# Designs tried in a protein design run: peptides against a protein of PDB entry 4DOW. Part 23

Target 1, 157 residues: chain A of PDB entry 4DOW
Amino acid sequence: TFSWVGRPLPNRKQFQQMYREICMKINDGSEIHIKVGQFVLIQGEDNKKPYVAKLIELFQNGAEVPPKKCARVQWFVRFLEIPVSKRHLLGRSPPAQEIFWYDCSDWDNKINVETIIGPVQVVALAPEEVIPVDQKSEETLFVKLSWNKKDFAPLPP

## One batch from the design tools (peptide; aimed at target 1 V77 I111 I116)

Design b2_p18_2_s3 (made by RFdiffusion4, then SolubleMPNN; from b2_p18_2, 8 letters changed)
Fold by OpenDDE base, seed 4:
Structure b2_p18_2_s3 (fold): chain B 157 residues (1-157), chain A 18 residues (1-18)
Amino acid sequence: as target 1 above (157 residues)
Amino acid sequence: KEAEERKKILEKKAKEAE
């Protein structure tokens, strides 16, 4: 269950109300608050790892009937989602915790908030920085590069 | 193919009810 936190932000768009924060209620009754700018896990296909996304915008879409709680996101890509024929372009074998900034616009970046599994920690690193891989940081994901379906590149600012 | 797979999945999810 998802509920808006706070009042709508100033917005000029006629059919949407923008918010800064949303509350996700878990099965045990506890609540997790998620804000714009944070990273989340998005439900993937069965037997597949969830997608990783950065929340760019939280909004209620009044153009739909009934209105839906939505988010606009920046997608990340896992290494195994990169075509096998292109993986060699990375020049190394990445750890399982590495993800890549998806630098393409061919994917729909609007999601229903119901697809959010929960928050996740994503840390941006310089290419020369070592990704710490230990039992204590298994839940942390790291991003060094972008992927534009053709090649890897430094992270966008 | 992998990119197309996610594209289809996202479109399917967008059609799901809240």
Scores: peptide ipSAE 0.345, ipTM 0.841, DockQ to the pose 0.410
OpenDDE base, seeds 1, 2, 3, 5: peptide ipSAE 0.338, 0.339, 0.343, 0.337; ipTM 0.838, 0.838, 0.843, 0.838

Design b2_p18_2_s4 (made by RFdiffusion4, then SolubleMPNN; from b2_p18_2, 9 letters changed)
Fold by OpenDDE base, seed 3:
Structure b2_p18_2_s4 (fold): chain B 157 residues (1-157), chain A 18 residues (1-18)
Amino acid sequence: as target 1 above (157 residues)
Amino acid sequence: SEAEKRKKILEKNAEKAE
C-alpha cells in the first residue's frame, strides 16, 4: 500500500499533483518513506534482479481513470543488460554491485509506484575510487559511468 | 535483447492497477 506524505508541491501540470515523499506499507505493517532523489528497486522479471532507478518526480496522475500514483525515474542498468557485443568497451569486469547510469530515452521513465519494491543505496564514485565489494551483502550499489547504448562515459553532472 | 525484455516488463508494470 502506497500513500502520499505531506501536501502537494506547487505544480503547473494539469491533472497532476506533485509530491516530495511517499509512504510504502510493507507486509509486517511497518512503513518506509521514500523521497524524491532517493534510489529504489523496481519490479523486474520474476526471479531476476530488480531494476534500479532514481526517483525524479512523484505525482498522482489525475488524467488517468482511475487516478494512479506514479513516479518519473532515472534508470540505471546492470552490466548484464549491456549487449554482449559492447561489454568489452568497459575494459574491465565489473563487480556485481556496479550499475550504470542509463543515458537514453528509449525506455519509459514513468512508473507505477506499486512496482517499487523498496529503497536501495546507490553510491556515486569517481573512476579512481575502488568499489568496496562486500561478499556478505550486495545491498549497496555503485555507479561510476553512464551507458548510452553506444559507449560508456563519465557520470553526468 | 535485454533492452527489449526490459521494455516489455515496463509495459506490463504500467498496466498494473492499484
Scores: peptide ipSAE 0.578, ipTM 0.914, DockQ to the pose 0.514
OpenDDE base, seeds 1, 2, 4, 5: peptide ipSAE 0.577, 0.577, 0.577, 0.575; ipTM 0.915, 0.914, 0.914, 0.914

Design b2_p18_3 (made by RFdiffusion4)
Pose (drawn by RFdiffusion4):
Structure b2_p18_3 (pose): chain A 157 residues (1-157), chain P 18 residues (1-18)
Amino acid sequence: as target 1 above (157 residues)
Amino acid sequence: STYDEVQEAKEKVQEKAW
């Protein structure tokens, strides 16, 4: 379950209250803070890996009744979310830990916070950097490129 | 298409959560 942490950010959109942070309680019993700018795993279909997204906004949406806690995200896509016909354009076999900045506005970016599984560490690498492949049997995901429905390209600014 | 399938899956998940 989720709760807001502290006061809302200075108001921007009507009928919404924005927060820098959200508190998530687990059945391990502890509390975890997830902040705007951090990444989350978002529950998708039961037979697939979670979606990955960067939190760009956290908000209480008064336009829904009853009101809900929501997030706007920047999507990332997994290699399997890229059309099979386009996968060769990468020119290599990406590891499972590599993900892609999704640079397109066609998919809506609003989610209910209850779809959040939890935070995930996502790291930007230069194209020539190698993914560890180091130990921790890492839970970290790495991003080198964006995908725009057409081609792989550099990470935006 | 792949994109439609992904988009529909995202929407279904959000509908269940709403």

Design b2_p18_3_s1 (made by RFdiffusion4, then SolubleMPNN; from b2_p18_3, 6 letters changed)
Fold by OpenDDE base, seed 4:
Structure b2_p18_3_s1 (fold): chain B 157 residues (1-157), chain A 18 residues (1-18)
Amino acid sequence: as target 1 above (157 residues)
Amino acid sequence: STEEEVKESYEKVQEKAL
């Protein structure tokens, strides 16, 4: 179950109410609060690993009946989601914890909040920085580069 | 979405990192 936290933000968009925070109620009755700017895991298809995204906007879409709780996101991509024929462009074998900023507009960046599994920690690193390999870092994802379906590049500003 | 789904997602990341 998802519910809005706080009052709607001032905006001029018809049929859209924007929020800063959403509450996710889990099975044991506890609550997880997720805010704009945080990173989340999104439900994948079939047996695929969850997608990784940064929350850009939280909004209620009043154009739908009933109104839907939605988010706009910045997508990240896992190395194994990149076509096999393009993986060599990285020039190295990345650790499983590395993800890439998806620098394309061909993916729909609007999601239903019901697809959010939960929060995840994502840390940005410089290209020359080494990804730490310890027990505490195993649950952390790291991003160094962007992927635009053609090549890898430094992270955008 | 459940807490268990979150935990499972982290475990899957850890298994591939080892």
Scores: peptide ipSAE 0.039, ipTM 0.701, DockQ to the pose 0.035
OpenDDE base, seeds 1, 2, 3, 5: peptide ipSAE 0.035, 0.017, 0.017, 0.017; ipTM 0.628, 0.547, 0.550, 0.549; seeds 2, 3, 5 fail the geometry check

Design b2_p18_3_s2 (made by RFdiffusion4, then SolubleMPNN; from b2_p18_3, 10 letters changed)
Fold by OpenDDE base, seed 5:
Structure b2_p18_3_s2 (fold): chain B 157 residues (1-157), chain A 18 residues (1-18)
Amino acid sequence: as target 1 above (157 residues)
Amino acid sequence: STEEEVKKSYLEQQEKAA
């Protein structure tokens, strides 16, 4: 179950009510609050790892009947989501914790909030920085590069 | 469908499945 936290933010979009925060109630009754700017795991296909995204906007789409709770996201891509024929372009075997900023506009960046599994920690690193693989960092994802379907590139400073 | 196709029409697919 998802519910809005706080009052709608001022905006000029006629059919969209914007919010800063949403509450996710899980099966045991506990609540997880997720805010714009945080990173989340999103339900993937069966037997596949969840997608990773940064929340850009939280909004209720009033043009739909009934209104739906939605989010606009910045997608990340896991190495295994990159086509096999292009993985060699990275020039190295990345650790499992590495993800890539998806630098294309061809993907639908609107999601139903009900597809959110939960929050995840994502840390940006410089290309020369080493990704820590200790126990404390196993749940943290790291991003160094962008992927634009053609090649990898350093993230802007 | 591929993972890319799923992401290209993610909202629509999730809405249909709901």
Scores: peptide ipSAE 0.023, ipTM 0.536, DockQ to the pose 0.349
OpenDDE base, seeds 1, 2, 3, 4: peptide ipSAE 0.021, 0.017, 0.018, 0.017; ipTM 0.554, 0.537, 0.553, 0.536; seeds 1, 2, 4 fail the geometry check

Design b2_p18_3_s3 (made by RFdiffusion4, then SolubleMPNN; from b2_p18_3, 9 letters changed)
Fold by OpenDDE base, seed 5:
Structure b2_p18_3_s3 (fold): chain B 157 residues (1-157), chain A 18 residues (1-18)
Amino acid sequence: as target 1 above (157 residues)
Amino acid sequence: SVEDEVKKAFEEMQAKAA
């Protein structure tokens, strides 16, 4: 169950009420609050790892009937989500914790909030920085580069 | 695993490039 936290933000977008925060109620009754700017795991296809995304906007889409709780996201891509024929372009074997900023517009960046599995920690690193590999950081994802379906590049500013 | 295969492939590529 998802519910908005707080009042709608001042917004002039037609049919959209924007919010800063959403509450996710999980099965045990506990609540997780997720805010714009945070990173989340999005439900993937069957037997696939969840997608990673940064929340850019939270909004209720009033153009739909019934209105849907939605989010606009910046996608990240896991290395194994990159086509096999393109993976060599990285020039190295990335650790499992590395993800890439998806710098393309071909993916729909609007999601239903119900596809959110939960929050995840994503840390941006400089290319020369080493991704820590320890038990404490095992659940942390790291991003150094972007992927634009053609090549890897430094992160956008 | 796929990850292991990728790792091995890159290692082999590096070895060939050396």
Scores: peptide ipSAE 0.019, ipTM 0.430, DockQ to the pose 0.022
OpenDDE base, seeds 1, 2, 3, 4: peptide ipSAE 0.017, 0.021, 0.027, 0.018; ipTM 0.441, 0.469, 0.544, 0.419; seeds 2, 3 fail the geometry check

Design b2_p18_3_s4 (made by RFdiffusion4, then SolubleMPNN; from b2_p18_3, 9 letters changed)
Fold by OpenDDE base, seed 3:
Structure b2_p18_3_s4 (fold): chain B 157 residues (1-157), chain A 18 residues (1-18)
Amino acid sequence: as target 1 above (157 residues)
Amino acid sequence: STEEEVLKSYKEVQEKAS
């Protein structure tokens, strides 16, 4: 179950109420608060790893019947989501923890909040920094590069 | 800088370059 936290932000768009934070109630009764700017895991296809995204906006879509709780996101892409024919462009075999900033507009960046699995930690690294693969970083994802369906590019410092 | 600041900077650079 998802519920808005706090008062809505000043209305910027017709039929939309914007929020800074949403509360996710888990089966055990505990609550997780997720804010704009945080990273989340989004439900993937069957037997696929969850998608990774950064929350850009949280909003109630009043144009739909019934109204839906939605989010706008910046997508990240896992290496295995990149077409096989393009993976060689990376020039290395990345660890499973590495993700890439998706620099394309072909993916719908609007999601239903019900697809959110939970928060995830994403750490940006410089190209020369080594991605740590240890017990402390098991649940942490790392980003060093962007992917624009044509090539990989370094993130700016 | 924090990971959020880095990613925000990256997005802003992309938007300005577009």
Scores: peptide ipSAE 0.009, ipTM 0.439, DockQ to the pose 0.029
OpenDDE base, seeds 1, 2, 4, 5: peptide ipSAE 0.050, 0.009, 0.040, 0.040; ipTM 0.691, 0.435, 0.688, 0.687; seeds 1, 4, 5 fail the geometry check

Design b2_p18_4_s1 (made by RFdiffusion4, then SolubleMPNN; its pose is not in this set)
Fold by OpenDDE base, seed 5:
Structure b2_p18_4_s1 (fold): chain B 157 residues (1-157), chain A 18 residues (1-18)
Amino acid sequence: as target 1 above (157 residues)
Amino acid sequence: SKEEEKLKKEIASLYDKK
């Protein structure tokens, strides 16, 4: 189950109450707090692998009946989500933990918070930096580049 | 914990496999 933490933030959007933090209560009774700006794993569709996203906004959508707890996110994509015909544009074989900033607006960036699996660590690196392969970074994802459905590009400074 | 194990499995599922 999910519940809001704290008071709604001031905003001018109709039917939307904005929040900074949400609490995810799991079956064992423990609680995980997730804040705007953190990275999360989102349930995959049609037996696909989970998605990676950065939380931009947390809000309750009062336009829906009943009101839904939602999030607006910035999507990241895995290398295998890139079309086969365009993967060569990277010019290298990325490590398994590399993801890419999805620089496109064709995918809906609104999600239901109930699709959140949990938090995940994402680290941004400069293009020249090497992605660590040690055991301490085993659960960490890394991003160096963006993908805009046409080509790869360096992340904006 | 069981939840930590679940999360680890989900994270691992994001990685490219051979």
Scores: peptide ipSAE 0.024, ipTM 0.613, DockQ to the pose 0.033
OpenDDE base, seeds 1, 2, 3, 4: peptide ipSAE 0.019, 0.022, 0.022, 0.017; ipTM 0.474, 0.492, 0.523, 0.514; seed 2 fails the geometry check

Design b2_p18_4_s2 (made by RFdiffusion4, then SolubleMPNN; its pose is not in this set)
Fold by OpenDDE base, seed 4:
Structure b2_p18_4_s2 (fold): chain B 157 residues (1-157), chain A 18 residues (1-18)
Amino acid sequence: as target 1 above (157 residues)
Amino acid sequence: KKKEEELKKEIASLYDVK
């Protein structure tokens, strides 16, 4: 289902081989290539809605037997994933397409590539920019702010 | 893993409902 594309990148991490791109084989026989830096949907647990993540690293984890294809990600959260008691801190009612950069380290950012559902388009906007909510943007998610479990803040550079 | 149309449905399911 998943195969590495290209040669391993130079690195000195023990038990890890780094890659820039991975190929995902779909049931219909087509292939989707996903690269570091792209955004993906990650399978949720217990029939929960998928997670949104940005791929930071793609690597083979040789510490496991057998070796597993893994990724390190930057997590994003949806508004409804934020505790009810904290949602008022946003000061506005966000559109359904808005997600937030998760600015915490308490979440494990290593995943198995098998949990990747597929690519998704995420567009970063300045705080003053309006999130378009129309038919042409139905498949696009937008991020303006970060969430650090305490408050919302402008996106990190 | 999912076809394009199926992926579109997954994306739509991410939208928060007020």
Scores: peptide ipSAE 0.343, ipTM 0.842, DockQ to the pose 0.034; fails the geometry check
OpenDDE base, seeds 1, 2, 3, 5: peptide ipSAE 0.316, 0.316, 0.337, 0.331; ipTM 0.834, 0.833, 0.841, 0.839; seeds 1, 2, 3, 5 fail the geometry check

Design b2_p18_4_s3 (made by RFdiffusion4, then SolubleMPNN; its pose is not in this set)
Fold by OpenDDE base, seed 5:
Structure b2_p18_4_s3 (fold): chain B 157 residues (1-157), chain A 18 residues (1-18)
Amino acid sequence: as target 1 above (157 residues)
Amino acid sequence: SEEEKKLKERIASLYNKK
């Protein structure tokens, strides 16, 4: 169950109410609050790891019947989401916890909030920085590069 | 590739998912 936290933010978009925070209530009754700017895991396909995204906007789409709770996101991609034929372009075998900034704007990156599994920690690193691999960092994902469907590139500033 | 198709279809599929 998802519910908005707080009052709608001022905006001029017709049929949209924007919010800063949403509450996710899970089966055990506990609540997880997720805010714009945080990173989240999104439900993937069966037998596949969840997608990773940064929340850019939280909004209710009033044009839908019933109104839909949505989010706009900046996508990240896992290495295994990159086509097999292009993985060699990285020039190395990345650790499992490395993800890549998806540098494409072909689509309006809008999701249903019900696809959100929960929050996740994402840390940006310089290319020369080493990704820590220990039990304390197992749940943390790291990003060094972007992927634009053609090649890898340094992260934008 | 199949991976590319999944990326292209991701937004629509996730938006309509319930």
Scores: peptide ipSAE 0.170, ipTM 0.775, DockQ to the pose 0.646
OpenDDE base, seeds 1, 2, 3, 4: peptide ipSAE 0.169, 0.065, 0.174, 0.062; ipTM 0.774, 0.641, 0.777, 0.632; seeds 2, 3 fail the geometry check

Design b2_p18_4_s4 (made by RFdiffusion4, then SolubleMPNN; its pose is not in this set)
Fold by OpenDDE base, seed 5:
Structure b2_p18_4_s4 (fold): chain B 157 residues (1-157), chain A 18 residues (1-18)
Amino acid sequence: as target 1 above (157 residues)
Amino acid sequence: SEEEEKLKKEIESLYSVK
């Protein structure tokens, strides 16, 4: 289950209450707090692998009946989500830990918080930096480039 | 914890090329 943490933030959006933090409670009674700005894994569709996203906004959508707890996100894509015909544009074989900033607006960036699996660590690297392969980075994802459905490019400033 | 194990499995799934 999910519940809001703290008081709503001031905003001018009709039918929306904004928050900084949400609490995810699991069956064993433990709680995980997730904040705006953190990265999360989102449930995949049609038995697909989970998606990676950065939380931009947390809000309750009062326009829906019943009201829904939602988030706006910045999407990231995995290399295997890139069309096969365009993967060669990267010019290298990326490690499994590398993801790409999705620089396109064709994918809805609104999600239901119930689709959040949990937090994940994402680290931005310069193009010349090597993705570390050690025990400490075993569960860390890394981003160097963006993908705009046409080509790869340096990360937005 | 149960949540940590679940998260670990999901991350491993992301790394899989199969």
Scores: peptide ipSAE 0.160, ipTM 0.758, DockQ to the pose 0.034
OpenDDE base, seeds 1, 2, 3, 4: peptide ipSAE 0.066, 0.158, 0.141, 0.145; ipTM 0.634, 0.755, 0.740, 0.745

Design b2_p18_5_s1 (made by RFdiffusion4, then SolubleMPNN; its pose is not in this set)
Fold by OpenDDE base, seed 3:
Structure b2_p18_5_s1 (fold): chain B 157 residues (1-157), chain A 18 residues (1-18)
Amino acid sequence: as target 1 above (157 residues)
Amino acid sequence: SIKKEIEELNKKREEALK
């Protein structure tokens, strides 16, 4: 169950109410608050790792019937989601915890918040920084580069 | 349904990342 936290933020779009924070109520009755700017895991296919995204906008789409709680996100991609024929462009074998900033505008960045599994920690690293792979940090993901379907590039500022 | 939304999301993602 998802519910908005706080009052709507000012916006110029009709039929949309923007929010800074959403509350996710999970099975045990506990609540997790997720804010714009945080990273989330999004439901993928069964037997596959969830998708990773950064929340850039939370809004209720009043144009839909019934109104839909939505998010606009910045997508990340996992290495194994990159075509095999292009993986060599990375020039290294990335650790499982590495994800890549998806730098394309050709893909819908709107999601239903109900597809969100929960928050996740994503840490941006400089190219020279080593990705820690210790077990205690297993749930932390790291990003160094962007992927634009053609090549890898330095992470956007 | 959320199930359909997930399916649609997966489909779009797969196509986009090809």
Scores: peptide ipSAE 0.648, ipTM 0.952, DockQ to the pose 0.814
OpenDDE base, seeds 1, 2, 4, 5: peptide ipSAE 0.647, 0.645, 0.645, 0.646; ipTM 0.951, 0.951, 0.951, 0.951

Design b2_p18_5_s2 (made by RFdiffusion4, then SolubleMPNN; its pose is not in this set)
Fold by OpenDDE base, seed 3:
Structure b2_p18_5_s2 (fold): chain B 157 residues (1-157), chain A 18 residues (1-18)
Amino acid sequence: as target 1 above (157 residues)
Amino acid sequence: EVEEEIKKLNERRKKALS
């Protein structure tokens, strides 16, 4: 269950109400607050790792009937989601905890907040920084590069 | 409802990243 936290933010879009924070109530009754700017895990395919995204905007889409709680996100992609034929462009074997900033505008960046599993920690690293791979858990993800479907590039500032 | 959203998201994602 998702509910808005706080009052709507200033917005120019006619049928949208923007928010800075949303509350996610989980099964045990506890609540998790997620804010714009945080990173989230989004439900993927069965038996697959969840998707990763940065929340850019939280909004209720009043054009939908009924109104839909949505988020605009910056997508990240996992290495295994990159076509096999292009993975060699990375020039290395990335750890499982590495994700890549998706640098394309060809993909819809709107989601239903119901697809959000929960928050996740994403740490941006410089190329020279070593990714601290945790063999026991994959709670923290790391990003060094962007992927634009053609090549890897330095992480956008 | 959410299941359908997930399904659609997965399909769009695969298409975009392929």
Scores: peptide ipSAE 0.674, ipTM 0.954, DockQ to the pose 0.824
OpenDDE base, seeds 1, 2, 4, 5: peptide ipSAE 0.669, 0.673, 0.670, 0.671; ipTM 0.953, 0.954, 0.953, 0.954

Design b2_p18_5_s3 (made by RFdiffusion4, then SolubleMPNN; its pose is not in this set)
Fold by OpenDDE base, seed 5:
Structure b2_p18_5_s3 (fold): chain B 157 residues (1-157), chain A 18 residues (1-18)
Amino acid sequence: as target 1 above (157 residues)
Amino acid sequence: SVKEDIEKLNEERKKALS
C-alpha cells in the first residue's frame, strides 16, 4: 500500500498533483518513507535482479481512471542488460554491484509506484575509485559510468 | 493493473536496451 506524505507541491500540470514523499506500507505493518532524489528497486522480469532507478518526481495522475500514483525516474542499467556484442566496450569485467547511468531518453521514464520494491543505496564513484566488494557493502550499488547504447562514458556531473 | 504495468515496462526496457 502506497500513500502520499505531506501536501502537494505547486505545479502547472492540470491533471497532476506532485509530492515530495510517499509512504510504503509493508506486510508487517511497518512503513517506509521514500523521497524524491532517493534510489529505489523496481520489480522486473528477474526477481533476483530488480531494476534500479533514481526518483525524479512523484505525482498522482488524475487523468487516469482511477487516478494512479506515479513516479518519474532516472534509469540505471545492469551490465548483463547491455547487449553481448557491446559489453567488451567496458574493457573490464565489472563487479556485480556496479550499475550504469542510462543516458538516453528513448523510452518512458514513468512508473507505477506500486512496482517499487523498496529503497536502495547507490554511490557515485570516480573511475579510479575501487568498488568495495566485501560483505558489509553487499547492499550498496555503485555507479561510475553512463551507458548511451553506443558506448560507456564518464558519469556526468 | 500493476501486473500489466510491469509487463509493459519489461517489454519497453528490453526494446530500448537491445
Scores: peptide ipSAE 0.674, ipTM 0.954, DockQ to the pose 0.748
OpenDDE base, seeds 1, 2, 3, 4: peptide ipSAE 0.672, 0.674, 0.672, 0.672; ipTM 0.953, 0.954, 0.954, 0.953

Design b2_p18_5_s4 (made by RFdiffusion4, then SolubleMPNN; its pose is not in this set)
Fold by OpenDDE base, seed 3:
Structure b2_p18_5_s4 (fold): chain B 157 residues (1-157), chain A 18 residues (1-18)
Amino acid sequence: as target 1 above (157 residues)
Amino acid sequence: SVKEEIEKLNEERKKALS
């Protein structure tokens, strides 16, 4: 279950209440707090490879019936989600822990918070930095580049 | 339902990234 933490943030959007933080109550009864700006795993087709996103906004959409707890996110994509015909543009074989900043506006960035599995650590690296591949812990993901459906590009500083 | 949301998300994602 999901519940808002704290009071709504000021906003000018009708029917929307914005929040900084949300609480996930997991199966064992423990609680995990997730804040705007953090990275999350989102349920995908493959349970072993969930989607990755950065939380940009947390809001309750009162325009919907019933009201919906939502998030706006910045999407990341995995290498294998990139069309085969374009993967060569990377010029290398990325490690499994590498993800890419999706730099397109052609896709809805709103999700239902109920699709969130939990938080995840995403570390931004410079191109010259080596991705530490730890076989014992594949929990941390790394991002060096963006993908805009046409080419890869360095992340801005 | 959550299941429907996931299915919708998956389909939209595949379409966008294809």
Scores: peptide ipSAE 0.646, ipTM 0.951, DockQ to the pose 0.768
OpenDDE base, seeds 1, 2, 4, 5: peptide ipSAE 0.642, 0.641, 0.641, 0.645; ipTM 0.951, 0.950, 0.951, 0.951

Design b2_p18_6 (made by RFdiffusion4)
Pose (drawn by RFdiffusion4):
Structure b2_p18_6 (pose): chain A 157 residues (1-157), chain P 18 residues (1-18)
Amino acid sequence: as target 1 above (157 residues)
Amino acid sequence: SLQEEIDKLSTEAKEALS
C-alpha cells in the first residue's frame, strides 16, 4: 500500500497534487521511498516481465473519483517489445538487462501507483561500455539507446 | 480494480508498440 510523504510540490495542474516522493509498504513489513526521477518495475501481463519506467511525476489525481495516486512516466521498452522485424536494426544481441529509452508519445504515460511492483536501478551506459555481467547477480538494468518505433538512436538529453 | 488497470495498460502497450 502507498502513502504520500510530506507536503505536495508547488501546484502546477488543476485537480492534481504533485509529490516528490511516495512511500511503499511491503509484506516484508518495511517502508521504501520511491522518488520522482527513480525507476520502477510496473506490473504488466502475468506471463511477461514488468514494464520499466522512469517516474517523471507523482500525483494525487482529483479528476478521478474516488481520487487515486498516479504517476506519469517515461517508458522504457524491453527488446521483446520491439517488433521482431526491427530487432536486427540494433546490429547485436542485447542482454536481458539491457533496455531501451522509448522515444515516442503514442503510448499514454499515466499509471496508477498500485501497478508499481517496486523500484529498479536503471543505469545509462555509453554505447561502447560493456554491461556487467559483474556479480550481485545484478538486478540492475542498463540503457544505452532509445527506440523510436523506427530505429535505435542515442539517448536524448 | 487493479487487474483492470493492468489490462488497460497492457492493451495500450500492445496498440502503441505495434

Design b2_p18_6_s1 (made by RFdiffusion4, then SolubleMPNN; from b2_p18_6, 9 letters changed)
Fold by OpenDDE base, seed 4:
Structure b2_p18_6_s1 (fold): chain B 157 residues (1-157), chain A 18 residues (1-18)
Amino acid sequence: as target 1 above (157 residues)
Amino acid sequence: SIEEDIKKLDEKRKKALS
């Protein structure tokens, strides 16, 4: 179950109410608050490899009946989602914890908030920094580079 | 439905990344 936290933010969109925070109630009855700017896991058909995204906007779409709780996101991609023929462009074998900033706008970035599994920690690193691989960091994802379907590039500051 | 939304997302994502 998802519910908005706080009052809607001022905006000029006719059929949209924007919010800063949403509350996710999980099975045990506890609540997790997720804010714009945080990173989340999004459900896919493969439960072992959920999608990773940064929340850019939280809004209720009043154009739908009933109104739908939505989010606009910045997508990340996993190495194995990159075509085999282009993986060599990375020049190394990335650890499982590495994800890539998707630097394209060629598909919809709107999701149903009900597809959010929960929050996840994403840490940005410089290309020369080593990704720590230990039990304490297994749940943390790391991003060094962007992927624009043509090449990998360092993240802007 | 949520299941339908997930399916659509998967299809769009695979198409975009291919």
Scores: peptide ipSAE 0.673, ipTM 0.954, DockQ to the pose 0.789
OpenDDE base, seeds 1, 2, 3, 5: peptide ipSAE 0.671, 0.671, 0.672, 0.671; ipTM 0.954, 0.954, 0.954, 0.954

